# Ledger of designs, part 39: peptides against a protein of PDB entry 4N78

Target 1, 186 residues: chain A of PDB entry 4N78
Amino acid sequence: HFQVICRLLGYQGIAVVMEELLKVVKSLLQGTILQYVKTLMEVMPKICRLPRHEYGSPGILEFFHHQLKDIVEYAELKTVCFQNLREVGNAILFCLLIEQSLSLEEVCDLLHAAPFQNILPRVHVKEGERLDAKMKRLESKYAPLHLVPLIERLGTPQQIAIAREGDLLTKERLCCGLSMFEVILT
Target 2, 155 residues: chain B of PDB entry 4N78
Amino acid sequence: MAELQMLLEEEIPGGRRALFDSYTNLERVADYCENNYIQSADKQRALEETKAYTTQSLASVAYLINTLANNVLQMLDIQASQLRRMESSINHISQTVDIHKEKVARREIGILTTNKNTSRTHKIIAPANLERPVRYIRKPIDYTILDDIGHGVKW

## One batch from the design tools (peptide; made by RFdiffusion4, then SolubleMPNN)

Design b1_p11_1_s1 (from b1_p11_1, 4 letters changed)
Fold by OpenDDE base, seed 2:
Structure b1_p11_1_s1 (fold): chain B 186 residues (1-186), chain C 155 residues (1-155), chain A 11 residues (1-11)
Amino acid sequence: as target 1 above (186 residues)
Amino acid sequence: as target 2 above (155 residues)
Amino acid sequence: APPVLPMFQPP
């Protein structure tokens, strides 16, 4: 599904969606969530002493539950704050999944374009084959497919320019060195 | 343009009219030859004249058809060439626009990206020595150390 | 010259 979304939106559409999501996340973080966190910090028991280990894990849990009872029972925290946190989480997850899907698409595009761009795959040399001979054979096999040199020889100046620009755009992909998700996490 | 215009406006219509007129004339020639043969005392001469007219007429029609056909073919070739040039121009414009749009889109999304810190994945040089999995002896976290924290036991 | 069909002018 995310792959389809990436294909449909393209780079521009993805950018728009990401920008809007970032705005929403920022708004949620700076608004309601921040206020709740501040309020919680104010009402947090100043001295939440670790109960004596003698109470065991259940006793400790009960102790903390008692100390935080008022906070946990705060209806607005459960409904509004958690909902906002879910929204933030969903937004982050969505961004991650979009980036992953986009990266996969870009990798596929690069792989498909490689034979046309004089990019030879790393060939697994089977035992006994000379690497050099195999590479030469591959080079010879794919030489006619090199699009830019072919167009440079046969095409008009305008076609050559377009081919070069297209080649550059094909080579320069986000997956090669850029991350959107890292921006979201910062 | 001038050649195509001449073909469309003058040569082809003219050729069609000429062919139509020739059809009418052929009928007249046939009638004449028939009557001439019937009325002529010298049937052999009349027959030879008819043969001559027939040959001439056939040659003339063949020429007219061939000329017209060639003009039509030439017209079609010129039009096809014009269409191909137009298509090429449209394709070029379309590709240019698409590339431009893509560049703009990439710039926009690029603003939302950061360079992947190639954190030097320190090649976790797998220490050659498979350090025996130190049995993580879960040392029981002695929480008793926390007993002194918070109970104001004035030691 | 293309053989011009003689316009037989009917007598």
Scores: peptide ipSAE 0.081, ipTM 0.613, DockQ to the pose 0.004; fails the geometry check
Fold by OpenDDE base, seed 3:
Structure b1_p11_1_s1 (fold): chain B 186 residues (1-186), chain C 155 residues (1-155), chain A 11 residues (1-11)
Amino acid sequence: as target 1 above (186 residues)
Amino acid sequence: as target 2 above (155 residues)
Amino acid sequence: APPVLPMFQPP
């Protein structure tokens, strides 16, 4: 589903959706969630010390549950605050999954374009084969597929310009070093 | 352009008219040959004349059809070449627009991106000093301050 | 010369 969404929206559509989601998340964080957090901080037990490890995990959990009982029992926290946090979580997960799906599409595009851009696969040298001979054979095999040099030789100036620009756009992908998710977390 | 116009307006219509006229002429030739054969005392000579006219007529029609066909083919080739040039121009414009749109889209999404930082695993440092649990005296917390936030029910 | 269809003139 996310792959289909990425294909349908493209870079521009994804950018618009991400911007709107960021606005919603920001609004939730700075509005309702912030107010709840401030209120919770005011009512938080001033002395919530970690119980002794001797009580074990169940005892520690029960201790914290007892200390936070009034907070946990607050009906609005369960209904409104947790719902808002779930919405924020869903938005973040959506962004992450979109980015992952987009990265996969970009990698596939790079792999498909590689033979046409003088990008040769890493040759696994089997025992006894000279790396140089195998590389030369691959270079010779793929040389006719190099699109930009081919168009530079046979194409019009306009076609050459388009081919160069297309080649550059094909090589420059977000998956090579950029992340949207890190921006969302900051 | 002048060649295509000449083909469309003069050569092809002229060839079609010539072929139509040839049909009428062939009927006259056939009638003549039939009458000549019936009326002639020398049937052998009449037959030879008919053969000569038939050969000439067939050659003429073949020439007219061939000329017309070649002119039509030439017309189609010129039109096909014009269409290919138009298609090339449209494709060039389309590709230019697509590249531009892609550049704009990439700039827009690029604003939402940052360089992948190697995840420094922030070790959540657990506070070392487990202080003794002080018996916390619970004061009742008034949560009515939150009633005006969101869809809170005013009690 | 292209072959020409005989123009039959009535006798």
Scores: peptide ipSAE 0.076, ipTM 0.607, DockQ to the pose 0.004
Fold by OpenDDE base, seed 4:
Structure b1_p11_1_s1 (fold): chain B 186 residues (1-186), chain C 155 residues (1-155), chain A 11 residues (1-11)
Amino acid sequence: as target 1 above (186 residues)
Amino acid sequence: as target 2 above (155 residues)
Amino acid sequence: APPVLPMFQPP
């Protein structure tokens, strides 16, 4: 489903959706969640000593649960704050899934474009085959498919310009060095 | 352009008119041959003349048809070439627009991106001193309390 | 005189 969404929306659509999600998340974080966090900080037990490691993770969890029992049982925290946190979590997950799906699409596009861009696939050298010979064979096989050089030879100046720009756009993908998720976490 | 216009406006219509005129002339030739045969004392000569006219008429019609056909083919070739040029122009515009749209889209999404931090895997230096596992009495943690929080969307 | 059709001119 996310792949279909990514394909349908494209970069622009994804950007719009992400911007809106960021606005929603920001609104939730700066509004209701912040208020609850401030309130929680005020009511937090001042003395929460780390229980001895001897109690194990379950014992430690129970200890903290007991210390925070009144806070956890606070109805507004459960209904509003946790719901908002869930919404934030869902938004984050949605962004992650979109980014993953987009990355997959971009990788696929790069793989499909590779033969046309003089990008040779990593050749798994089977035992006994010379890597150099195989690479030369691949280069020879794909040489006629290099689009930009082909258009530079046969195309009009306008076509060459478009081909170069298209080639650049094809190569410069988000998956190569950019992430949206890190921005969301900040 | 001038050639196509000449073909469309002059040559092809002219050829069609010539064929039509040829049709009417063929009827006259036929009438002449019939009358000539009837009136001629030498029937053999009249027949030979009729054959000659028939051959000439057939050749003339064939010529007119061939000329017209060639003009039509030439017209179609010119039109096909024009269409190809138009297609090329449209494709160029379309590609330019698509590239522009893509650039705009990338700028928009780019604002929402940052460089992938290669997470330096902080080698969690496992503290060398494996503190002897103190026998933790595992009290069963009732995780049922968490059932309400995690809607495991089965993907 | 019989009507004369245009003569076939071989290309």
Scores: peptide ipSAE 0.081, ipTM 0.618, DockQ to the pose 0.005
Fold by OpenDDE base, seed 1:
Structure b1_p11_1_s1 (fold): chain B 186 residues (1-186), chain C 155 residues (1-155), chain A 11 residues (1-11)
Amino acid sequence: as target 1 above (186 residues)
Amino acid sequence: as target 2 above (155 residues)
Amino acid sequence: APPVLPMFQPP
């Protein structure tokens, strides 16, 4: 599903969606969630010492339950705050999945473009074959497919310019070194 | 341009007029041959004359049709060439627009991206044009990144 | 020279 979305939206559509999601997340974090966090900090016991180990696990749990009773009983926390946190989580997950899907598409595009851009696949050398000889054979095989040099030789100046720009755009993809998700996490 | 104009405005219309005129002339020739044959005391001579006129008429019409046809074909070839040039121009514009749109889109999405914390010091080669906010790493694309991502998300 | 149709002027 996300692959289809990425294909349909393209870079511009994805950017718009991501920007809107970031706005929503920012709004939730700076608004409602921040307010709840501040409220929680205010109601937090000033002195919450670790209970003595002698109380055992049940006693420690009861101790913390008692210390946090006001927080646990805060109904708005369970309803509004958790819903907002869920929305933030869903937004983050959505961004992650979009980025992953986009990365896969970009890599596929790069792989498809590789023969036309003088990028040779990894060669499996069989026993007895020289790597260099096989590589030379592949280079010779794919040499006629190098699009930019071909157009530079046969094309008009306008075609050459377009080919170079297209080649550059094909080579420069987000998956090569850029992450949207990392920006979202910062 | 001048050749096409001559074909459209002068040569083809002229050829059509010539064919029309030939139609009227052929009728006159036929009438003459008929009357000449009927009135002539020497029927053999009249017949030979009619054969000569028939051959001449056929040759003339064939020539006119051939000339007109060639002019029409030439006209169509010129027009086809013009259309091809227009198509090439449109394609160039379309490609330019598409590249521009793609660059804009990439700038927009690029604002939402940061460099991957890769343990490998990928030198971010800043595009030579400082004005392009799109940070592209032009180093060899490590396709191995797919090996880790691709196995899990067949969703 | 292209063959010319004789323009018979009716006598």
Scores: peptide ipSAE 0.074, ipTM 0.612, DockQ to the pose 0.005

Design b1_p11_1_s2 (from b1_p11_1, 4 letters changed)
Fold by OpenDDE base, seed 3:
Structure b1_p11_1_s2 (fold): chain B 186 residues (1-186), chain C 155 residues (1-155), chain A 11 residues (1-11)
Amino acid sequence: as target 1 above (186 residues)
Amino acid sequence: as target 2 above (155 residues)
Amino acid sequence: SPPVLPMFQPP
């Protein structure tokens, strides 16, 4: 599903969706969630002293449950705050999955373009074969497929310009060094 | 342009008219040959004359058809060439627009991105020795780093 | 010269 969304929206559509999601997340964090956090901080018991270790794990849990009972029983926290947190979480997950799907599409595009851009696959050298000879053979095999040099030789100036620009756009992908998710986390 | 116009307005219509006229003329030739054969005392001579006219008529029609066909083919070739040129122009414009749209889209999404902490890939210090045409051994872009991204999605 | 269909003028 996310792959289809990435294909349908393209870079521009993804950017628009991500911007809107960021706005929604920001609004939720700065608005409702912040208000709940402030309210929770106000009702937080000022003296949450760690109960003496003598009460054991159950007693400590009961103590904390009692101290936080008012917070846990806060009906608005369970209904509205948790829903908002779920929405934020879903938005973040959505962004992550879109980025991953986009990266996969970009990798596939790079792999498909590689033979036409003088990018040779790593040759596994079998025992006894010279790496240099294999590389030379591969270079010779793929040389006719190099698109930009071919168009530079046979094409019009306009076609050459388009080919060069297309080649550059094909090589420059987000997956090579850029992350959207890191921006969302900051 | 001038050649196409001449073909469309003069040569092809002229050839069609000539072919139509040839039909009328062939009927007259046939009538003549029939009457000549009936009226002639020397039937053999009349037959030979009919053969001669028939051969001439067939040759003439063949020539007219061939000329017309060649003119039509030439017209079609010129039109096909014009269409190809038009298509090329449209394709160029379309590609230019697509590239522009893609650049804009990439700028927009780029604003939402930060550089991945790529471990300092050692600056490929271009070896200083300029002299030997260093076969640009394009370091194969190791896309294997991307292999790890694909393994997590158990489809 | 292209063979020309004889214009048979009616006698």
Scores: peptide ipSAE 0.077, ipTM 0.587, DockQ to the pose 0.005
Fold by OpenDDE base, seed 2:
Structure b1_p11_1_s2 (fold): chain B 186 residues (1-186), chain C 155 residues (1-155), chain A 11 residues (1-11)
Amino acid sequence: as target 1 above (186 residues)
Amino acid sequence: as target 2 above (155 residues)
Amino acid sequence: SPPVLPMFQPP
């Protein structure tokens, strides 16, 4: 599903969606969530002493439950704050999935374009084959597929320019060195 | 343009009219030959005259048809060439616009990106086309992770 | 010169 979304939106659409999501996340974090966190910090028991180990796990749980009872019973925390956190989480997850899907798409595009761009795949040398001979064979096999040189020989100046630009755009992808998700996490 | 116009407005219509007129004239020639043969005391002479007219008529019609056909073919070739040129122009514009849009989109999304801290050195060996300005920092990406994803690349 | 059909004028 995310792959389809990436294909439909393209780079521009993804950028717009990501920008809007970032705005929403920022708004939630700086607004409501921050306020709740501050309030919680104020109402937090100053001295939450670790109950004596003698009370065992159930007793400790009850102790903490009692100490945090007012906080837990704060209805607004459960409803509004957790909903906002859920929204933030969903937004982050969405961004991650979009980036992953986009990266996959870009990689696929690069792989498909490689034979036409004088990019040879890494040759797995089977035992007994000379690497050099195999590389030469591959080079000769794919040489006719090199699109830009072909167009440079046969095309009009305008076609050559377009081909070069297209080639550049094909080679330059986000997955080659850029990450959107890392920006979201900062 | 002038040639196409002449073909459309003068040569082809003129050729069509000529053929139509020839049809009418052929009927007259046939009638004449028939009457001449019936009325002539020298049947052999009349027959030879008819043969001559028939040959001339056939040659004339053949010429007219051939000329008209060639003019029509020429017209079609010119029109086809014009259409091809228009198509090429439209395609060029379309491609230029698409490339431009893509560049804009990439700039926009690029603002939302940061460089990956990837230590992995796997260089895709692209021949160094030295002359092309690399707009984006290309880091070696290990595409082997995707080798198992998708039906097509059975290595 | 292409052979031109003689315009026979009807008698």
Scores: peptide ipSAE 0.078, ipTM 0.585, DockQ to the pose 0.005
Fold by OpenDDE base, seed 1:
Structure b1_p11_1_s2 (fold): chain B 186 residues (1-186), chain C 155 residues (1-155), chain A 11 residues (1-11)
Amino acid sequence: as target 1 above (186 residues)
Amino acid sequence: as target 2 above (155 residues)
Amino acid sequence: SPPVLPMFQPP
């Protein structure tokens, strides 16, 4: 599904969606979640000392339950705050999945473009074959497919310009050095 | 353009007119041949004259049709060439627009990206002599250049 | 005089 979304939206559509999601997340974080965190900080017992280990696990649990009783009983926390956190989580996951899908698509595009851009596939050398000889054969095989040099030789100045720009755009992909998700996490 | 205009405005209409006139003339030739045959004391001579006129008439009509047809074909070839040029121009514009749109889109999404911390993967010391496949030098696309442009969108 | 049609001029 995310692959289809990436294909349909393209870079611009993805950017728009991501920007809107970031706005929503920011709004949630700076608004309701922040307010709840502040409220929680205010109601948090000032002295939450680690209960003495002597109370055992049940006693420690009961101690914390008692100290946090007001927080646990805060109905608004369970409903609104957790819902907002879920929304934030879903938004983050959505962004991650979009980025992953986009990266896969970009990699596929790069792989498909490689023969036309003088990028040779990794050569599996079979036993007894010289790597150099095989590489030369591959180079010779794919040489006619080098699009930019071909157009530079045979094309009009306009075609050459378009070919160079297209080649650059094909080479410069987000997956090569950029992460959207890292920006979201910052 | 001048050649096409001449074909459309002068040569083809002229050829059509000539063909139409030939129709009228053929009728006159036929009438002449008929009358000449009826009135002639030498029927054999009249018949030979009629054959000559018939051959001439057929040759003339064939010539007119051929000339007209060639002019029409030439016209169509010129028009086809013009259409191809228009198509090429449209394609060029379309490609330019697409590239521009893609650049804009990439700028927009680029604002949402940061450089991946390239973990210094250990230099796989590829042996020296292998013509290094032009490693996509992941030149970090310094999108910081885009950071300076983004200051202007006062939302 | 018989009507003269334009004669075929060989190319």
Scores: peptide ipSAE 0.086, ipTM 0.590, DockQ to the pose 0.005
Fold by OpenDDE base, seed 5:
Structure b1_p11_1_s2 (fold): chain B 186 residues (1-186), chain C 155 residues (1-155), chain A 11 residues (1-11)
Amino acid sequence: as target 1 above (186 residues)
Amino acid sequence: as target 2 above (155 residues)
Amino acid sequence: SPPVLPMFQPP
């Protein structure tokens, strides 16, 4: 499903969706969640000393549970705050999945374009075959498919310019060095 | 343009008229030959004359048809060439627009991206100022990620 | 000379 969405939206559509999601997340974080956090900070026990290690893990948990009981029992926290956090989580997850799907699509595009861009696949050498000979055969096989050099030889200046730009756009993909998710986490 | 116009307005219509006129003329020739044969005391000479007229008539019609056909073919070739040029122009514009749209789209999405930290060091590099061209660090594309999705063409 | 269909001018 995400792959279909990525194909349908393209870079521009994905950008728009991501921007809107970021706005929503920002709004939730800076608005409702921030308000709840502030409220929680106000109700947090001023003196929450770390219980002595002597109480063991269960005792420490009980202690924190008791100290946070009022916070946990805060009805608005359970309903509104958790819902907002779920929304944020879903948005983040959505962004992650879109990015992953986009990356897959980009890699597929790169793979499809590779024969036309003088990018040869890594050749597995079978027993008895020389790597160099196999590479040379592949180079020879794909040489006629090198689009940019072909157009440079046969095309008009305008066609050459378009081919070069197209080649550049084909080679430069987000998956090669850019991450949207890192921006979201920031 | 002038050649195409001349073909459309003068040569082809003229050729069609000439063929029509030739039909009328052929009828006259046939009548002449028939009458000449009937009236001639020398039937052999009349027959030879008829053969000569027939050959000439056929040659003339063949010439007219050939000329007209060549003119029509030339017209079609010119038109086809014009259409191809137009198509080429449209394609060029379309490609230019598509490239432009893609560049715009990439700029838009680029604003939402940061360089993948290739450095193993978890240092949260401050978002490079929007103005700095995102140095595209060409990481070798590991195409093995697709090995699980496609028919594992083990190359 | 293009074979001119002799315009059979009726004599």
Scores: peptide ipSAE 0.076, ipTM 0.598, DockQ to the pose 0.005

